Peptides against a protein of PDB entry 9GMZ. Designs and how they scored, part 314

Target 1, 343 residues: chain A of PDB entry 9GMZ
Amino acid sequence: TGFPLELLTRPATERLAYFENYTVAHPRLKEVYEILMRTIAEPAGASFIFVYGASGVGKTTLRLRVEQKLTELALPKLESDRARVPVVGIEAIAPESRYFNWKEYYTRALITLEEPLIDHKFDYGVRGISRDNFGKINVESKVVAPALRRALENALIHRHPDVFFVDEAQHFGKVASGYKLQDQLDCLKSLANMTGILHCLLGTYELLTFRNLSGQLSRRSVDIHFRRYCADSPEDVQAFKSVLLTFQQHLPLAETPNLVDHWEYFYERTLGCIGTLKDWLKRVLSDALDREATTITLKDLQKRALSVAQCQKMFKEIQEGERQLSETEADVQNLRSALGLGA

## One batch from the design tools (peptide; made by RFdiffusion4, then SolubleMPNN)

Design b2_p29_7_s3 (from b2_p29_7, 13 letters changed)
Fold by OpenDDE base, seed 3:
Structure b2_p29_7_s3 (fold): chain B 343 residues (1-343), chain A 29 residues (1-29)
Amino acid sequence: as target 1 above (343 residues)
Amino acid sequence: PTISTKPITLEQVEGEEKKLAEIREKLAK
């Protein structure tokens, strides 16, 4: 089964939108999805979930699918509880300075939390935060970060989402000093504690620094490693080829491109990261649609591929993250051995 | 409250997983 053939008669924008919205349910995505859904349903006193993995592994796709599921599950209750939001998800923004912009974070969180046309008017209790006639949140420039935090706390308590997602959460760690990093963690911890809302931070392996800095967070956090596919694993290679085969069937082109035969090249330029693969194919599809091409060629792929230098950089970052995790696993084993627990 | 559900349902995603499993079986042959 492939894309709806009717798309071939539709505008390029609709064809591209189809592919953009299409999600391949690959094994690692499913595994992490199930763990995450279970953890959200039964947090067991956890205040944080950390989902970490390579850039472009598919963390945003995971988030969006979980958000969708939580929304679907909540729909019957939302008819009666018009104040509730089942889930809120934001993307953390890279700081322009040596400091994370908490004002911007709180503002974006408030806007996103209130974007669902919730007829239930909520007074944020903060001057300079209003809702327009269209239900859009307006935050006046005079509103300071502590006031925005209180507004967000109140909104989170009132809306009571099952989880608060923060994508690209490694940006909280992009601060000038380790002490400030601890302050950022304490700030997040305080927000979770004050609201009683489970926070899920999705990010790169840079999130591992957050895990190591707070022994108190470790007791109240669940870690989920979203692994890439590895070329040294036959199972992972097969999964990766299966993803390619699925994508080639879901590219809304008149002639199905042969992506699978080029799996090594796709692997070389994605490092086994399905998000990177999808983004690459999206760019190539866009180019093909602009040219009214019937298919995608290897030359079209090459034009939009990441450079070898980019891949080498990304691979070093992945290797460092994977190394840190392996060391942590070894430390756990050593601790268990030292405690007289069998390895 | 119009909760914007993204156009692809989770059921569709689950359906694609089954397809991937079938594809794996084909590629393993």
Scores: peptide ipSAE 0.014, ipTM 0.401, DockQ to the pose 0.028; fails the geometry check
Fold by OpenDDE base, seed 5:
Structure b2_p29_7_s3 (fold): chain B 343 residues (1-343), chain A 29 residues (1-29)
Amino acid sequence: as target 1 above (343 residues)
Amino acid sequence: PTISTKPITLEQVEGEEKKLAEIREKLAK
């Protein structure tokens, strides 16, 4: 079953929105989803979950699916506990300066935590934090970062989410010195410990540098590697082709394009990252809809493809991340062998 | 790459798993 055929009679905006909102349940996404859901349910004393993988692998999609599922699972309990928020998710913003803006982070976290029409108005005990007539949090510019932190700690304790998501968490690592990065990590650790709320940081392989700087976090963290599909694996190639075939069926066009026959070109320009693939197809679909085209051509694909130079840069970043992880796996095997546990 | 942050229904995800399985079977033949 493909897209609803009725979409062919709908405006281009609705057709594009359908594809934007469409998610392919590919094997790596499912695997990471299952591990993440299990870890959230049974954190076993972990304070942090690190989900790392290539840019465009699908981490934001993973987050949103977990947020949705946790919300659905919490609905029966929310009827009795109207103060509870089942999950909170924020995207970390790249600092404009060499320093992470904690004030902005705490403000966004507070706003996100209180966006649900929660019947119970919570007083944050901080002057300059108020709710407007629509229940939206307003934070006055005079409120300082320590006061916002205290407000967030109180809000997290009272709302008691199962997990706090921070997407694009590699932006915490964009500080000029390793010392400041450690301070940021200690700040997050303190927030998790003070609130008792599990934190999940999703990011690129740059998150590994952040994770490795805190030897204390490694003892209370779970690592989840969201892998791309690799062209040297027949199973991964088949999974990637299956994703292309699924996208063919869900492009709201009059004529189904043959994407699968061009799988090598799609792989070359996505590096096996399904989020990159979806974003590419979205751009191409938008162009096709603007032209009132019946299908997508190879020329349309080429027009919106990432450049070879962009792909080469992304591939180097992936290779470095995969290398670091492979070295860690080898170290574990060497340790096991040295302990007589077998490889 | 801008990943869409719009919520998607669980039914869509479950439906895609079945389709992916069917597609894999078709590609393996």
Scores: peptide ipSAE 0.019, ipTM 0.477, DockQ to the pose 0.030; fails the geometry check
Fold by OpenDDE base, seed 4:
Structure b2_p29_7_s3 (fold): chain B 343 residues (1-343), chain A 29 residues (1-29)
Amino acid sequence: as target 1 above (343 residues)
Amino acid sequence: PTISTKPITLEQVEGEEKKLAEIREKLAK
């Protein structure tokens, strides 16, 4: 099943939007989705979920799909409990300054929690937080970070989301000289403990450094590795080719491009990361639509590909992350062996 | 336990979602 053929008669904006909103349900995404959904339903005393993987592996897509599903599942209950928010998701912003901006983080979280559909005016007990006529939260500049934290704690308790998502969570690790990354972890831990809300941090392999600093979080955290596809695995290669096949069928062009025959080139320039692949194809599709082209060519792909230098940099970061995980797995295995537990 | 590398079908995802809904209903009682 490909794209709706009616899209060929639609404006370029609608055609592009279709592809942007299209998600390939590839094996790694499905696996991580299932683990994440199960963990959210049955956290078993976990306060944190860490989802880590390569940049462009598809973590944001995973988050958005889980958010959508949790919202859909909550709809029947939201009719009776209008105060409830099923899920909240934010993206951590890389600080322009050397310091993580907690004030901005809390503000964004509060704004995201206050969906317009929530008729129930909740007084956060903090002066300078108000709702506008459209139901959006306005936070005055005078409101200090501790007050915003308290407001967020109260909001999370009152709205009772099943999970609080933080995408690009590796940015919590970008602390200025003199602030301990531990303080950031303790802050998040405190927020999770005070609210009783499960937190899911999604990020790159840099999140592992953040995760490893908190031995106490290890007992109350679930780790999910969102792996890329590896060229040394025949199964992963086949999965990657299947993703290309699916994308070529869902590009809203008059002629179906042959992406599969170029799978090695796609792999070389995406490192097996499906998000990177989708973003690449989106750029190429946009160019093709602007030219009113009937298909995508190899030349069109080459024009929008990541450079070899960019891929080499990304690959080094991936290899370092995969190495750290492999060492951790080996340590667990060594511990099990030392305890007389089988592999 | 080796995480099963078997490709999970969309039907399996939907099945787990239904189970999740049922679990949530039980926890809300």
Scores: peptide ipSAE 0.000, ipTM 0.323, DockQ to the pose 0.026
Fold by OpenDDE base, seed 1:
Structure b2_p29_7_s3 (fold): chain B 343 residues (1-343), chain A 29 residues (1-29)
Amino acid sequence: as target 1 above (343 residues)
Amino acid sequence: PTISTKPITLEQVEGEEKKLAEIREKLAK
């Protein structure tokens, strides 16, 4: 089953929007989704979930699908509990300065949490937080970070989401000193403890530094590794080819392009990351639609491909992350063996 | 509930966005 053929008669904007909104349910995404949904339903005293993996593996897609599902599942309860928000998700912004901007973080979190409930006024217990005539939250410049934190804590307690998502969470770790990283982690831990809200941090392998710095967080955290597809695994290669076949069928073009025959080139320029693949195909589709082309060619793919130098840099970052995880797994096995627990 | 492996049609996406908008609107009321 491919795209709806009626799309071929529709404007380029609708054809592109179809592909943008289309999600391939590939094996790794399904596995991580099921683990994450189960962990959110039964956190077993966990305060944090860490979801880490390569840039472009599909973490944002995972988050959005979980947010949609949690919202759908909460609908029957939200009719009786109008104060509740089922889920809140934000993206952490890379700080312009060497210091993480907590004021901006708390402001964005508060806005995102309260945006669905614009008509349901809440007293945040903090002066200088108001709603405008359109119901949008306005934070006065004089409001300091500790006051915004208290407002967010009160809002999280009142709205009681099942999970608070923070995407691109590695940006918390972009501090020049390990001391500052610990302070960031302690701040997040305190927020989770004060509110009783489960936090899910999604990020690159740089997020592993948070896991290692807080032995106390590791006891209250669940780790989920979102793996890329590896070319040395026949099963992973077959899964990657199946993803290409699915995208091939869902590109709203008059002639179905043959993507599968070029699987090695797609793998070379995506490193087995499905998000990177989708973004590449989206750019190529946009160019093809702008030209009113009937199909996409290898030349069209080459025009929008990541450079070899970009791929080499990304691959080094992936290899370092995968190495750190492998070493940590080996250390756990060594510890178990030393404790007389079977490996 | 498994991630639907079924291709999501534009109508389904518009329907989900409309449902999300309706959910947001119901949460706002």
Scores: peptide ipSAE 0.010, ipTM 0.322, DockQ to the pose 0.015

Design b2_p29_7_s4 (from b2_p29_7, 15 letters changed)
Fold by OpenDDE base, seed 2:
Structure b2_p29_7_s4 (fold): chain B 343 residues (1-343), chain A 29 residues (1-29)
Amino acid sequence: as target 1 above (343 residues)
Amino acid sequence: PTISTKPITLEQVDAEEKVLEEIRKKLEK
């Protein structure tokens, strides 16, 4: 089934919004979603979940879908427990300096925990944290990071989310020294331990550097690799073509474009990353709607494609991440062999 | 409830948004 045909009579803004909100349930997304949902439901003593994969693979889409599902599942309980927040999601910001801005992190986390709709006013026990008449948190500039941390710990304990998501979590790793990176990991570990809240860090393959520095986190972490589709796998190629077929059916245009016949070009310019593909198609759809076009053409696609140079850069970053994972798999095999466990 | 592998239809998104809006409206009461 394609898009609702009535959209063809609707404003360009509604047609674009339909496509923006549309999510293809592709095999890798489904697999990672199922693993993530299961791990959140049954963490088995894990304090961390690491979700890593290429930029544009769809990690943000995964997070949003999990947040929606956790919210849906919590609704019957939220009627009785008005203090509970089912899920918290923040995006980590790249540090402007050699140091991660923990004050900003804690402030953002507190603001996100305090949706204006939460009637239950919690006293954070910290001077300089207030709520306005609309329930919005205001944090005074004088409030120091240790006080904000205590406020966040108390808020997380009180709201008891099933998971705390940190998107773009590779930004924790963008510090000048390995020692400071370990201190940041220990800080996050301490926050998870003190609150009893499961943390899910989503990021690029740069997150592997952060993960690998803490041999202690490995014992209390679950790893989820959100893989791209690979052109060397017939199954992955078929899945990628199926995604293209689905997108072409859900582009709210009068004439269905043939995206599938151009699958190699789409693969070349997305590297098998469905988020990158969706963003590309969104830009092309926007252009088509602005022109009141009946369909999209290869020229329209080419106009909004990532450059070959951008794709080459992204591919190098992917290859480095995939290499690190393959080396880890080889190390596991070597360890198993050394332990006398068969391959 | 298994994630339906079916593409989330606008009706499902609208139903989810309506559920979220109904939740928002219930929380505003």
Scores: peptide ipSAE 0.000, ipTM 0.280, DockQ to the pose 0.015; fails the geometry check
Fold by OpenDDE base, seed 4:
Structure b2_p29_7_s4 (fold): chain B 343 residues (1-343), chain A 29 residues (1-29)
Amino acid sequence: as target 1 above (343 residues)
Amino acid sequence: PTISTKPITLEQVDAEEKVLEEIRKKLEK
């Protein structure tokens, strides 16, 4: 099944939006989605979920799909419990300064948590936090980080989301000289413990460094590795080709492009990362729509591809992350073997 | 502060109900 053919008569903006909103349910995404949904439903005393993987593997897509599903599942209950928010998701911002801005983080979390359709009478317990006439949260500049934290704690307790998502969570690891990364982790642990809200941190392999700093966090955390597709695995290659096949069927163009025949080129320039692939195809689709083109050509793909140098850099970062995980897995196996447990 | 990523609102859920159902069916297969 491809895109709705009616899209061919629709504006370019609508055609592009269709593709942007389209999600391929590829094996790695499905696997991670299922694990994540099960873990959210039954945390078993976990306070944190770490979802790590290559940049562009599709972590943001995973988050958004889980947010949508959790919201869908909560809808019948939200009619009766207007105070509840089923899920909250934010993206951690790379600090402009050498340190993570907690004030901004708490502000963004509050703004995101407090949608206009929920209880307007919520008391944050902090002066300078209010709702505007449209029900949006306004935080005055005078409100300090400790006050914003308390407001967020109160809001999280009151709204009781099933999970709090933080995308690009590797940015918590960006601390100024003299600050301890451990303090950032302890702050997050405290927030999770005080609120009783499960936190899911999604990030690159840099998140592993952050995760590994606290052995205590490891006892209360679930790890989910969102793997890329590897060219040395026949199954992964087949899955990647299947994703290309699906995308080519869902590009709202008059003529279906043959992406599958170019799978090696797509793999070379995406490193098996489906998010990178999707973003590439979005750019190419946008160009094609602007030209009122009937299809996408190899030349169109080449114009919007990541450079070889970019791919080499990304690949080095991936290899380092995969190496660290492999070493950790080996350590677990060695421990199990030493304990007389089977591999 | 501009938030680039937000949770799905109730209004968005209502508007995207068909899309949600399609995604659900794909992920459950």
Scores: peptide ipSAE 0.000, ipTM 0.271, DockQ to the pose 0.018
Fold by OpenDDE base, seed 5:
Structure b2_p29_7_s4 (fold): chain B 343 residues (1-343), chain A 29 residues (1-29)
Amino acid sequence: as target 1 above (343 residues)
Amino acid sequence: PTISTKPITLEQVDAEEKVLEEIRKKLEK
């Protein structure tokens, strides 16, 4: 089953939007989704979930799917509890400055938590936080970060989400000179502890630095590694080819392109990251639609591919992250062997 | 990249999973 054939008669914007909204249920995404959903349902005293993996592996897609599922599962309860929000998801912004902007983070979290569609309006008890005539939260520039934090704590307690998602969470690691990364982590821990809300941080392998900094996190955190597909694994290669085959069927073009025959080139330029692959295909599809093309060619792919230099940089970052994780696994095995539990 | 906030239906995910499984079976042959 491919894309709805009716899309071929629709505007380019609708055709592109179809592909943008399309999500391939690839094995690694499913695995991580199941682990994450289980962990949210039964956190077993965990305050944090760390989801880490390569840039473009599909972490944002994972978040959005979990948010959707948690919302669907909560719908019957939301009829009786109009104050409850099932899930909150934000993206941490790369600071323009050398330091993370907590004021902006708290503001975004409050805005996301207090969507206009929520009937039960909450008073934050903070001067300079108001709702406009459309129910949108307005935060005056005079409101300081500690006041926004208190407002967010109160809102999280009142709305009681099952999880608070922070995407691109490696940006918490961007601290100004003289600030400690530990202070950022302690701030997040305090927020989770004060609210009793489970936090899920999604990000790159830079999140592993947070794991190493806090011996206290290790006791109250769950780690989920969102792996890429590896070319040295026959099963991973087969899964990657299957994803290509699915994408070629869901590109809303008159002629189905043969992506599978070029799987090595797709792998070379995505490093087995399905999000990177999807974003590449979106760019190529957009170009094809703008030209009213019937299909996409290898030349069209080449025009929108990541450069070899970009891929080499990304690959080094992946290798470093995978190395750190493999060392941790080896340490666990060594510990087990030393304890007489066997390898 | 505008992450379209339009909810992808769970039905679409389940349908794709079946397709991927069928594709895997075809590629193993």
Scores: peptide ipSAE 0.019, ipTM 0.516, DockQ to the pose 0.029; fails the geometry check
Fold by OpenDDE base, seed 1:
Structure b2_p29_7_s4 (fold): chain B 343 residues (1-343), chain A 29 residues (1-29)
Amino acid sequence: as target 1 above (343 residues)
Amino acid sequence: PTISTKPITLEQVDAEEKVLEEIRKKLEK
């Protein structure tokens, strides 16, 4: 099944929006989705879930689909408990300074928790946090980070989400000293413990550094590796080709482009990352719609492709992350062997 | 415990795609 043919008569903005909102189901996304949904439903005393993988693998898409599903599942309960929020998701901002801005983090989290026009005004017990006439939270500049933290803790306890998502969570680790990274972990751990809310951190392989710093977090955390597709696996190549086939059917163009025949070029410039592929096709579609083109060509693809140098840099970052995971798996096996536990 | 996720078949992926499309249509209404 392809895109609705009626889109060909619609404005370019609607055609682009269709493709932007379209999500291709693929084996790795479904696998990670099922694991994540199960872990949220039955955390078994876990306080953290770490979802790590290559940049552009599709972590944000995963988050949005889980948020949607959790919201749908919670609807019957939300009718009885109007204070409850089923899920909250924020994106961590890269600090402009050498230090993570906790004040900004707490403010954004609090705003996101209160964006649902929940009829019940909750008093956070903090002076300088107010709601405007439209129900939007305003945080005065005089409010300090500890007060915002207390407000967020109270809000999380009152709203009781099934999970708190933090996307781009590697930005917690972008601190100049290992000491500051430990402080970030202790702060997150304290927030999870004080609220009893499960935290899910999504990010790049830089999240692996969080596992090395806190043995206590390791006991209360679940790891989920969102893998890219690998060209050395026939099954992964077939899955990647299937994704290309689905995308070509869902590009709202008069003539269906043949993307599958160029699968090696798509793989070379995406490294098997479906998010990178979607973003590339979105840029190319936008250009084609602006030109009122009937289809996309290889030349159109080449104009919006990542450079070979960019792909080489991204590939080195992926290989380093995959290597660290492989070494950690080997270390676990070595530890088990040293303990007299069979491999 | 490695949660043994069985490999998902392409047919199961296509079925999930239809579910995601139906969900999208419900949110657009």
Scores: peptide ipSAE 0.010, ipTM 0.328, DockQ to the pose 0.034

